# Designs tried in a protein design run: peptides against a protein of PDB entry 5VVV. Part 121

Target 1, 276 residues: chain A of PDB entry 5VVV
Amino acid sequence: FLCGVVEGFYGRPWVMEQRKELFRRLQKWELNTYLYAPKDDYKHRMFWREMYSVEEAEQLMTLISAAREYEIEFIYAISPGLDITFSNPKEVSTLKRKLDQVSQFGCRSFALLFDDIDHNMCAADKEVFSSFAHAQVSITNEIYQYLGEPETFLFCPTEYCGTFCYPNVSQSPYLRTVGEKLLPGIEVLWTGPKVVSKEIPVESIEEVSKIIKRAPVIWDNIHANDYDQKRLFLGPYKGRSTELIPRLKGVLTNPNCEFEANYVAIHTLATWYKSN
Target 2, 276 residues: chain A of PDB entry 5VVV as posed
Amino acid sequence: FLCGVVEGFYGRPWVMEQRKELFRRLQKWELNTYLYAPKDDYKHRMFWREMYSVEEAEQLMTLISAAREYEIEFIYAISPGLDITFSNPKEVSTLKRKLDQVSQFGCRSFALLFDNIDHNMCAADKEVFSSFAHAQVSITNEIYQYLGEPETFLFCPTEYCGTFCYPNVSQSPYLRTVGEKLLPGIEVLWTGPKVVSKEIPVESIEEVSKIIKRAPVIWDNIHANDYDQKRLFLGPYKGRSTELIPRLKGVLTNPNCEFEANYVAIHTLATWYKSN

## One batch from the design tools (peptide; made by RFdiffusion4, then SolubleMPNN)

Design b2_p19_5_s2 (from b2_p19_5, 6 letters changed)
Fold by OpenDDE base, seed 2:
Structure b2_p19_5_s2 (fold): chain B 276 residues (1-276), chain A 19 residues (1-19)
Amino acid sequence: as target 1 above (276 residues)
Amino acid sequence: MDPEEFLKKKAEEELEKLK
């Protein structure tokens, strides 16, 4: 069971000292996972093709080493979906080289994210792939196999919550393709009924699990505030029954942008997880 | 801002910067 934090918000990423403090807190609270997915890291998302500099590499190596010191699984995410041509072998090779670099930093767990992108494929991809889901699954499976089938590999669908599913969760051709064609060793991220779900009902997890043919990892935006940084979400982790735990592969909270605001959010997630 | 509207706007702004 993956339980911890995803740094998955828009805005200024956390500094390395904040991330190290996070790992210390996660260990202390018996949480086990950190997903690196800061939207405004240009080399994670907008300029995903660009290799890390020597200085950036040293920072990431230090961060990954710190996660290991605190027994926290460091998952490196990349979000190539803004402008990747899925059918272009050069793009796939560029993605492989980027993940090879991160593997050299000592990273062993990875994620491919296709959240918050347009559903339209380019003309070249339409000639090769029958749908956007087929394109995403193809590259995800290829990368997963190229990396030697790592123990933890995550996929974030473009339809990552109930409100983004067309026509709905149980009838989505996109999610059906993901469920049927995504390799079984790849985990699927899910956010619940909405982008910000006040509640995640058990029935909603059973519904999505059926179509994706696996238990999801929750990307939980309950404490996310990037959409309204004038607000801080200081309340406890709530609106998730502990009956979800045996039906999930994990829960990763995407909390407030302000690192200092997240003590209650993360601590109460840990209490929730240990209460099962 | 609504979370869904915010994410849509962010994705649009990112695509515009890549052009």
Scores: peptide ipSAE 0.578, ipTM 0.941, DockQ to the pose 0.906
Fold by OpenDDE base, seed 3:
Structure b2_p19_5_s2 (fold): chain B 276 residues (1-276), chain A 19 residues (1-19)
Amino acid sequence: as target 1 above (276 residues)
Amino acid sequence: MDPEEFLKKKAEEELEKLK
């Protein structure tokens, strides 16, 4: 069971010292996972093709080593979906080289994210792939196999919540393709009925699990505040029954952008997880 | 702002910067 934090918000990323402090807190609270997915890291998303500099590499190596020291699984995410041509072998090779670099930093766990992108394929991809889901699954499976089938590999679908599913969760052709074609060792991220789910009912997890043919990892936006600069959610982790735990592969909270605001959010997630 | 509207707007802004 993956339990911890995703740094997955828009806005200023956390500094390396905050991330190390996070790992110390995660270990202390018996949490085990950190997903690196900051939207405003240009080499994660907007400029995903660009290799890390020597200085950036040293920072990431130090961060990954710190995660290991605290027995926290460091998952490196990349979000190529803004402008990747899935059918172009050069793009696939560029993605492979980027993940090879991160593997050299000592990273062993990875994620491919296709959240918050346009649903339309380019003309070249439409000639090769039957749908956007087929294109995404093809590259994800290829990268997963190329990396030697790492123990932890995550996929974030473009339809990552109930409100983004067309026509709905149980009838989504996109999620059906993901469920049928994504390799079984790849985990699927999900935010619940909404992007920010006030509640995640058990029945909603049973519904999505049926179509994706696996238990999801919850990307939990309950404490997210990037969408509203006036919001600071200091309340406990709530609206998730502990009956979800046996029906999930994990829970990763995407908390407030302000690192210091997240004590209650993360601590109460840990209490929730250990209460089962 | 609604979270879904915010994320849509962010994706649009990112795509405009890549053009």
Scores: peptide ipSAE 0.538, ipTM 0.930, DockQ to the pose 0.923
Fold by OpenDDE base, seed 5:
Formats: C-alpha cells, sequence, structure tokens
Structure b2_p19_5_s2 (fold): chain B 276 residues (1-276), chain A 19 residues (1-19)
C-alpha cells in the first residue's frame, strides 16, 4: 500500500530542504511514499524533453538518497502530455533518455502523468492510434518495459476523476482502453468522484476499479490549495472510510502549496492509514 | 488546456462544497 504525499500542485515547488523534512516526517508517521510531480518544475512538464544539468542532477541525486535514508519510496513523475507526439519515435526516445537519466540518479519508481491536458490528439497520432487512450497506453507500456518493469510504476489518466469521465466512469471508452491495454503491473492514479473530492465513497472506488481492472492509487486533492492560495486547508484527512484501504493500492495526498501548513493533513492521513 | 482551466475546475468544485 503506497501511503504518503504527492508534490503535485501548481505554484512554487517545495525546496530541497522542505522535501527532506517531509521524508523525515513521513518516516516518523510510518508513511512510505513521495511522488515528485511539481507542475511548475520546468523539466517535469513544460520542458519535459530537457535533460537535467549537472547541478540539477546533484540536487535530485541528493534528494533521492535522502528519501532512501528515510525509507521513503521516491517516485519520479513526468508529464509529457502538453506537447508530446505519441507516434513520433524521437519523442519516445527523448522520454526514454530523460527517465534513464533519472534512473542513473538512483530512482527506481516512476510515473507518467497525462492529467490536465486536452483530449485531442494531433493529426499524426490520429493516423496511428485508434484513440487518445491507445496512444497514452502504448507509450506508457513501452516506457514501463524499457525501464525493466519497475516494481512501482504509476499512470495518471486524462480522465482521472468521475467528473472527467465521458460519458461516465463505468462507460468511459478511455478508461476501458486503459483497463484492457495498460500492463497489469502499472498502477492507475485517481482523485475520486471529483478533482477535489469531499468524499470518496466505497462504491465509487468499486466502479472505477472494475473498468480499470485494478485497485487505484488515490491522488487526494482534499488539502490542495493551488486553485486558491488565499485559502489554507488545515483540517484533518476526512471523508474517506477506512473500508477504502483494502480496495486501494495507495493514497498520496496533494496538500497545500505552503509546506508548513501540511502538518495536520499528513499526520491525520497517517492516523487514518493505521486505523485499518 | 491551460493550467488555469484546471485550477478553475478545482475552484468550481470547491465552491460546490460550500453550497
Amino acid sequence: as target 1 above (276 residues)
Amino acid sequence: MDPEEFLKKKAEEELEKLK
């Protein structure tokens, strides 16, 4: 069971010292996972093709080593979906080289994120792939196999919540394709019925699990404030039955942008996780 | 889609919790 934090918000990423402090807190609270997915890290999303510099490499190596020291699984995410051409072998090769570089930093766990992108394929991809889901699954499977089938590999679908599913969760052709064609060793991220789910009913997890043919990992936006930085979500982790735990592969909270605001959010997630 | 559109959707969903 993956339990911890995703740094997955828009806005100023956490500094390396905050991330190291996070790992110490995660270990202390018997949480086990950190997903590196800061939207405004240029080389994560906007400039995903760009290799890390020597200085950036040293920082990431130090961060990954710190995660290991605290027995925290460091998952490196990349979000190529803004401008990738899935049918272009050069794009696939560029993505491979980027993930190879991160693997050389000692990273062993990876994520491909296709959240917060348009559902439209370019003309070249439409000639090769039957749907956007087929394009995403093709590259995801190829990358997963290329990396030697790492023990933890995550996929974030474009339809990552109930409100984004067309026509709905159980009938989504996109999620059906993901469920049927995504390799079984790849985990699927999900935010619940909504992007910011107040509640995640058990039935909603059973519904999505059926179509994706696996238990999801929750990307939990309950404490996310990237959409309104004037608000701080200081309340406890709530609106999730402990009956979800056996029905999930994990829960990763995407908390407030303000690192210092997240004590209650993360601590109460840990309490929730231990209560099952 | 612009990140602002997704942030707006998050904000709209949060406003629904207040109703």
Scores: peptide ipSAE 0.300, ipTM 0.840, DockQ to the pose 0.053
Fold by OpenDDE base, seed 1:
Structure b2_p19_5_s2 (fold): chain B 276 residues (1-276), chain A 19 residues (1-19)
Amino acid sequence: as target 1 above (276 residues)
Amino acid sequence: MDPEEFLKKKAEEELEKLK
């Protein structure tokens, strides 16, 4: 069971010292996972093709080593979906080389994210792939196998919540393709019925699990505030029954952008996790 | 702002910066 934090927000990323403090807190609270996915890391998303500099590499190596010191699984995410051509072997090879670089930093766990992108493929991809889901699954499976089938590999679908599913969760051709074609060792991220789910009913997890043919990992936006930086979400982790725990592969909270605001959010997630 | 509207706007802004 993956339980911890995703740094998955828009806005100023956390500094390395905040991330190390996070790992110490995660260990103390018996949480086990950190997903690196800051939207404003340009080499994570907008400029995903660009290799890390020597200085950036040293920082990431230090961060990954710190995660290991605190027994926290460091998952590196990349979000190539803004402008990748899935059918282009050069794009696939560029993605491989980027993940090879991060593997050299000592990273062993990875995520491919296709959240918050246009559903339309380019003309070249439409000639090769029958749907956007087929293109995403193809590259994800290829990368997963290329990396030697890492113990933890995550996929974020473009339809990552109930409101983004067309026509709905149980009838989505996109999620059906993901469920049928994504290799079984790849985990699927999900935010619940909405982007920010006030509640995540057990029945909603059973519905999505059926179509994706696996238990999801919750990317939980309950404390996310990037969409409203005038607000801080200081309340406890709530609206998730502990009956979800045996029906999930994990829960990663995407909390407030302000690192100092997240004590209650993360601590109460840990209490929730231990209550089962 | 609504979270879905915010994320849509952010994705649009990102695509504009890539042009």
Scores: peptide ipSAE 0.579, ipTM 0.939, DockQ to the pose 0.893

Design b2_p19_5_s3 (from b2_p19_5, 9 letters changed)
Fold by OpenDDE base, seed 1:
Structure b2_p19_5_s3 (fold): chain B 276 residues (1-276), chain A 19 residues (1-19)
Amino acid sequence: as target 1 above (276 residues)
Amino acid sequence: VDPEKFLKEYSKKLLEKLK
């Protein structure tokens, strides 16, 4: 069971010292996972093709080593979906080289994120792939196999919540393709019925699990504030029955942008996890 | 959470409540 934090918000990323402090807190609270997915980290998303500099490499190596020291699984995410051509072997090779560099930093766990992108393929991809889901699954499976089938590999679908599914969760051709064609060792991220789910009912997890043919990892936006910088979400982790735990592969909270605001959010997630 | 995606989700729900 993956339980911890995803740094998955828009806005100023956390500094390396905040991330190291997070690992100390995660270990202390018996949480086990950190997903590196800051939207405004240029080499994560907008410039995903660019290799890390020597200085950036040293920082990431130090961060990954710190995660290992605190027994926290460090998952490196990349979001190529803004401008990748899935059918272009050069793009696939560029993605492989980027993840090879991160593997050299000592990273063993990875994520491919296709959230917050347009549902449109370019003309070249339409000639090769039957749908957007087929294109995403093809590259994800290829990367997963290329990396030697790492123990933890995550996929974030473009339809990552109930409200984004067409026509709905149980009838989505996109999620059906993901469920049928994504290799079984790859985990699927999900935010619940909504982008920001006030509640995640058990029946909603049973519905999505059926179509994706696996238990999801919850990307939990309950404490996310990147959409409203005038608000801080300081309340406890709530609206999730402990009956979800045996029906999930994990829960990663995407909390407030302000690192110092997240004590209650993360601590109460840990209490929730240990209560089952 | 992308503000545009959040607003799009919110508008869809408003339309569903008006039906």
Scores: peptide ipSAE 0.273, ipTM 0.797, DockQ to the pose 0.094
Fold by OpenDDE base, seed 3:
Structure b2_p19_5_s3 (fold): chain B 276 residues (1-276), chain A 19 residues (1-19)
Amino acid sequence: as target 1 above (276 residues)
Amino acid sequence: VDPEKFLKEYSKKLLEKLK
């Protein structure tokens, strides 16, 4: 069971010292996972093709080593979906080289994120792939296999919550393709019925699990504030029954952008996790 | 959370309530 934090918000990423402090807290609270997915980290999303510099490499190696020291699984995410051409072998090769570099930093767990992108494929991709889901699954499977089928590999769908499913969760052709074609060792991220789910009912997890043919990892936006920087979400982790735990592969909270605001959010997630 | 995606979700929900 993956339990911890996803740094998955828009806005200023956490600094390396904050991330190291997070790992100390995660260990102390018996949480086990950190997903590196900061939207405004340039080489994560906007410039995903760009290799890390020597200085950036040293920082990431140090961060990954710190995660290991605190027994935290460091998952490196990349979000190529803004401008990748899925059918272009050069793009696939570029993605491979980027993840090879991160593997050399000692990273062993990875994620491909296709959240917050348009559903449209370019003309070249339309000639090769039957749907957007087929394109995403193809590259995800290829990368997963290329990396030697790492123990932890995550996929974030474009339809990552109930409200984004067309026509709905159980009938989504996109999620059906993901469920049927995504390799079984790849985990699927999900935010619940909504982008920011006030509640995640058990029945809603059973519904999505059926179509994706696996238990999801919850990307939990309950404490996310990047959509409204005038607000801080300081309340406890709530609206999730502990009956979800046996029906999930994990829970990763995407908390407030302000690192210092997240004590209650993360601590109460840990309490929730241990209450089962 | 992308503000545009959040607003789109909210708008969809409002339209569904008006039907």
Scores: peptide ipSAE 0.297, ipTM 0.803, DockQ to the pose 0.094
Fold by OpenDDE base, seed 5:
Structure b2_p19_5_s3 (fold): chain B 276 residues (1-276), chain A 19 residues (1-19)
Amino acid sequence: as target 1 above (276 residues)
Amino acid sequence: VDPEKFLKEYSKKLLEKLK
């Protein structure tokens, strides 16, 4: 069971010292996972093709080593979906080289994120792939196999919550394609019925699990404030029955942008996780 | 959470309540 934090918000990323402090807190609270997915880290999303510099490499190596020191699984995410051409072998090779570089930093767990992108394929991809889901699954499977089928590999769908599914969760051709064609060893990220789910009913997890043919990992936006930085979500982790735990592969909270605001959010997630 | 995606979701919910 993956339990911890995703740094998955828009706005100023956490600094390396905050991330190290996070790992210390995660270990202390018996949480086990950190997903590196800061939307405004340029080489994660906007400039995903760009290799890390020597200085950036040293920082990431130090961060990954710190995660290991605290027995936290460091998952490196990349979000190529803004401008990738899925059918272009050069794009696939560029993505491979980027993930190879991160693997050389000592990273062993990875994620491909296709959240917050347009649902339309370019003309070249339409000639090769029968749907957007087929294009995403193809590259995801290829990358997963290329990396030697790492123990932890995550996929974030474009339809990552109930309200983004067309026509709905149980009838989504996109999620059906993901469920049927995404390799079984790849985990699927999900935010619940909504982008920011006040509650995640058990029945909603059973519904999505059926179509994706696996238990999801919850990307939990309950404490996310990047959409309204004038608000701080200081309340406890709530609206999730402990009956979800046996029905999930994990829960990763995407908390407030302000690192210092997240004590209650993360601590109460840990309490929730241990209560089952 | 992308503010645009969040607003799009919220707008759908408003439209469903108006039906």
Scores: peptide ipSAE 0.284, ipTM 0.800, DockQ to the pose 0.094
Fold by OpenDDE base, seed 4:
Structure b2_p19_5_s3 (fold): chain B 276 residues (1-276), chain A 19 residues (1-19)
Amino acid sequence: as target 1 above (276 residues)
Amino acid sequence: VDPEKFLKEYSKKLLEKLK
């Protein structure tokens, strides 16, 4: 069970010292996972093709080493979906080289994220892939296999919540393709019925689990505030029955952008997790 | 504030910066 934090918000990423402090807190609270997915990291999303500099590499190596020191699984995410041509072998090779670099930093767990992108393929991809889901699954499976089938590999679908599913969760051709074609060792991220789910009903998890043919990892935006920087979400982790725990592969909270605001969010997630 | 609207607008801005 993956339980911890995803740094997955839009806005200023956390500094390395905050991330190290996070690892200390995660360990102390018996949480086990950090997903590195800061939307405004240029080399994570906008410039995903660009290799890390020597200085950036040293920082990431240090961060990954710190995660290991605190027994926190460091999952490196990349979001190539803004401009990748899935059918282009050079793009696939570029993605491989980027993940090879991160592997050299000591990272062993990875995520491919296709959140917050258009559902449209370019003309070249349309000639090769039957759908956008097929393109995403193809590259995800290839990368997963290329990396030697790491123990933890995550996929974030473009339809990552109920409101993004067309026509709905249970009938989504996209999620059906993901469920059918994504290799079984790859986990699927899900935010619940909405992007920011006030509640995640058990039935909603059963519904998505059926179509994706696996228990999801919750990317939990309950405390996310990137969409409203005038608000801090200081309340407890709530609106998730503990009955979800046996039905999930994990929960990763994407909390407030303000690192200091997240004590209650993360601590109460830990309390929730331990209550099962 | 609609989170879904925010994300769609932000995604669009990112796509515009890549062009």
Scores: peptide ipSAE 0.357, ipTM 0.879, DockQ to the pose 0.882

Design b2_p19_5_s4 (from b2_p19_5, 11 letters changed)
Fold by OpenDDE base, seed 1:
Structure b2_p19_5_s4 (fold): chain B 276 residues (1-276), chain A 19 residues (1-19)
Amino acid sequence: as target 1 above (276 residues)
Amino acid sequence: MDAEKFLLERAKKELEKLK
């Protein structure tokens, strides 16, 4: 069971010292996972093709080593979906080289994210793939196999919540393709009925699990404030029955942008996890 | 702001910067 934090918000990414402090807190609270996915890290998303500089490499190596020291699984995410051409072998090779670099930093767990992108494929991809889901699954499976089938590999679908599914969760051709064709060792991220789900009913998890043919990892936006940084979400982790725990592969909370605001959010997640 | 609206707007802005 993956339990911890995803740094997945829009806005100023956390600094390395904040991330190290996070790892210390996660260990203390018996949580085990950190997903690196800051939207405004340019080499994560907007400029995903660009290799890390020597200085950036040193920072990431130090961060990954710190995660290991605190027994936290460090998952490196990349979001190529803004402008990748899935059918272009050069694009696939570029993605492989980027993940090879991160592997050399000591990273062993990875994620491919296709959240918050246009549903339309380019003309070249439409000639090769039957749908957007087929294109995403193809590259994800290829990368997963290329990396030697890591123990932890995550996929974030473009339809990552109930409100984004067309026509709905149980009838989505996109999610059906993901469920049927994504290799079984790859985990699927999900935010619940909404982007920010006030509640995540057990029945809603059973519904999505059926179509994706696996238990999801919850990307939980309950404490996310990137959409309204004038507000801080300081309340406890709530609206999730502990009956969800045996029906999930994990829970990663995406909390407030302000690192110092997240004590209650993360601590109460830990209490929830240990209460099953 | 609505979260879904915010995310959609951010994605559009990012795509425009890449053109």
Scores: peptide ipSAE 0.343, ipTM 0.876, DockQ to the pose 0.903
Fold by OpenDDE base, seed 2:
Structure b2_p19_5_s4 (fold): chain B 276 residues (1-276), chain A 19 residues (1-19)
Amino acid sequence: as target 1 above (276 residues)
Amino acid sequence: MDAEKFLLERAKKELEKLK
């Protein structure tokens, strides 16, 4: 069971010292996972093709080593979906080289994220793939196999919550393709009924699990505030029955952008997890 | 740059609508 934090918000990423402090807190609270997915980190998303500099490499190596010291699984995410051409072998090779570099930093867990992108394929991809889901699954499976089938590999769908599913969760051709064609060793991220779900009913998890043919990892935006930085969500982790735990592969909270605002959010997630 | 800013703004708007 993956339980911890995803740094998945828009806005200024956390500094390395904040991330190290997060690892200390996660260990203390018996949480086990950190997903590196800061939207405004240039080489994560906008410039996903660019290799890390020597200085950036040293920082990431230090961060990954720190996560290991605190027994926190460091999952490196990349979001190539803004401008990748899925059918172009050069693009696939570029993605492989980028993840090879991160592997050299000591990273062993990875994620491919296709959240918050346009659902339209370019003309070249339309000639090769029958749908956007087929294109995403193809590259995800190839990368997963190329990396030697790491123990933890995550996929974030474009339809990552109930309100983004067309026509709905149970009838989505996109999610059906993901469920049928994504290799079974790859985990699927899910956010619940909405982008910000006040409640995640058990029935909603059973519904999505059926179509994706696996228990999801929750990307939980309950404490996310990147959409309204004038608000801080200081309340406890709530609206999730502990009956969800046996039906999930994990829960990763995407909390407030302001690092120091997240004590209650993360601590109460830990209490929730241990109460099962 | 323009596409990301647009997607950021869209994502924020979508997040606000889904609140």
Scores: peptide ipSAE 0.040, ipTM 0.712, DockQ to the pose 0.115; fails the geometry check
Fold by OpenDDE base, seed 3:
Structure b2_p19_5_s4 (fold): chain B 276 residues (1-276), chain A 19 residues (1-19)
Amino acid sequence: as target 1 above (276 residues)
Amino acid sequence: MDAEKFLLERAKKELEKLK
């Protein structure tokens, strides 16, 4: 069971010292996972093709080593979906080289994220793939296999919540393709009925699990505030029954952008997790 | 660069409508 934090918000990424402090807190609270997915990190999303510099590499190696020291699984995410041409072998090779570099930093867990992108494929991809889901699954499976089928590999669908599913969760052709074609060793991220789900009912998890043919990892935006500058939710992790735990592969909270605002968010997640 | 920024802004707006 993956339980911890995803740094998955838009806005200023956390600094390395904050991330190290996070790992210390996660260990102390008996959480086990950090997903590196900062939307505004230069080489994570907008410039995903660019290799890390020597200086950036040293920082990431140090960060990954720190995660290991605190027994936190460091999952490196990349978000190529803004401008990748799925059918272009050069793009696939570029993605492979980027993840090879991160593997050299000591990273063993990875994620491919296709959240917050346009649903339309380019003309070249339309000639090769039957649908957007087929394109995403194809590259994800290829990368997963290329990396030697790492123990932890995550996929974030474009339809990552109930409200994004067309026509709905149970009838989504996109999610059906993901469920049928995504290799079984790849985990699927999900935010619940909404992007920010006030509640995640058990029935809603059963519904999505059926179509994706696996238990999801919750990307939980309950404490996210990147979408509303006036929002600061400092309340406890709530609206998630502990009955979800046996029905999930994990829960990763995507908390407030302000690192110091997240004590309650993360601590109460830990309490929730240990209460089962 | 312009297309990526536009898509991000669009995605954010879409997310706001669905929250």
Scores: peptide ipSAE 0.059, ipTM 0.708, DockQ to the pose 0.116; fails the geometry check
Fold by OpenDDE base, seed 4:
Structure b2_p19_5_s4 (fold): chain B 276 residues (1-276), chain A 19 residues (1-19)
Amino acid sequence: as target 1 above (276 residues)
Amino acid sequence: MDAEKFLLERAKKELEKLK
């Protein structure tokens, strides 16, 4: 069970010292996972093709080493979906090289994220892939296999919540393709019925699990505030029955952008997790 | 602004920056 934090928000990424402090807290609270997915890290998303500089590499190596020190699984995410051409072998090779670099930093867990992108493929991809889901699954499977099928590999679908599913969760051709074609060892991220789900009913998890043919990892935006920086979400982790725990592969909270605001969010997640 | 609208707008803005 993956339980911890995803740094997945828009806005200023956390600094390395904050991330290290996070790892200390995660360990202390018996959480086990950090997903590195800061949207405004240029080399994570917008310039995903760009290799890390020597200085950036040193920082990431240090961060990954710190995660290991605190027994936190560091999952490196990359979000190539803004402009990747899935059918272009050079793009695939570029992605491989980027992940090779991160592997050299000591990272062993990875995620491919296709959240917050357009559903449309370019003409070249349309000639090769039957759908956007097929393209995403193809590259994800290839990368997963290329990396030697790491123990933890995550996929974030473009339809990552109920409201983004067309026509709905249970009938989504996209999610059906993901479920059918994504290799079984790859986990699927899900935010619940909504991007920010006030509640995540058990039935909603059963529904998505059926179509994706696996228990999802919740990317939980309950405390996310990037969409409303005038607000801090300081309340406890709530609206998730503990009955979800046996039905999930994990929960990663994507909390407030303000690192200091997240004590309650993360601590109460830990309490929730331990209550099963 | 709701979260969904925000995310879609941000995605669009990012795509525009890449053009």
Scores: peptide ipSAE 0.335, ipTM 0.872, DockQ to the pose 0.873

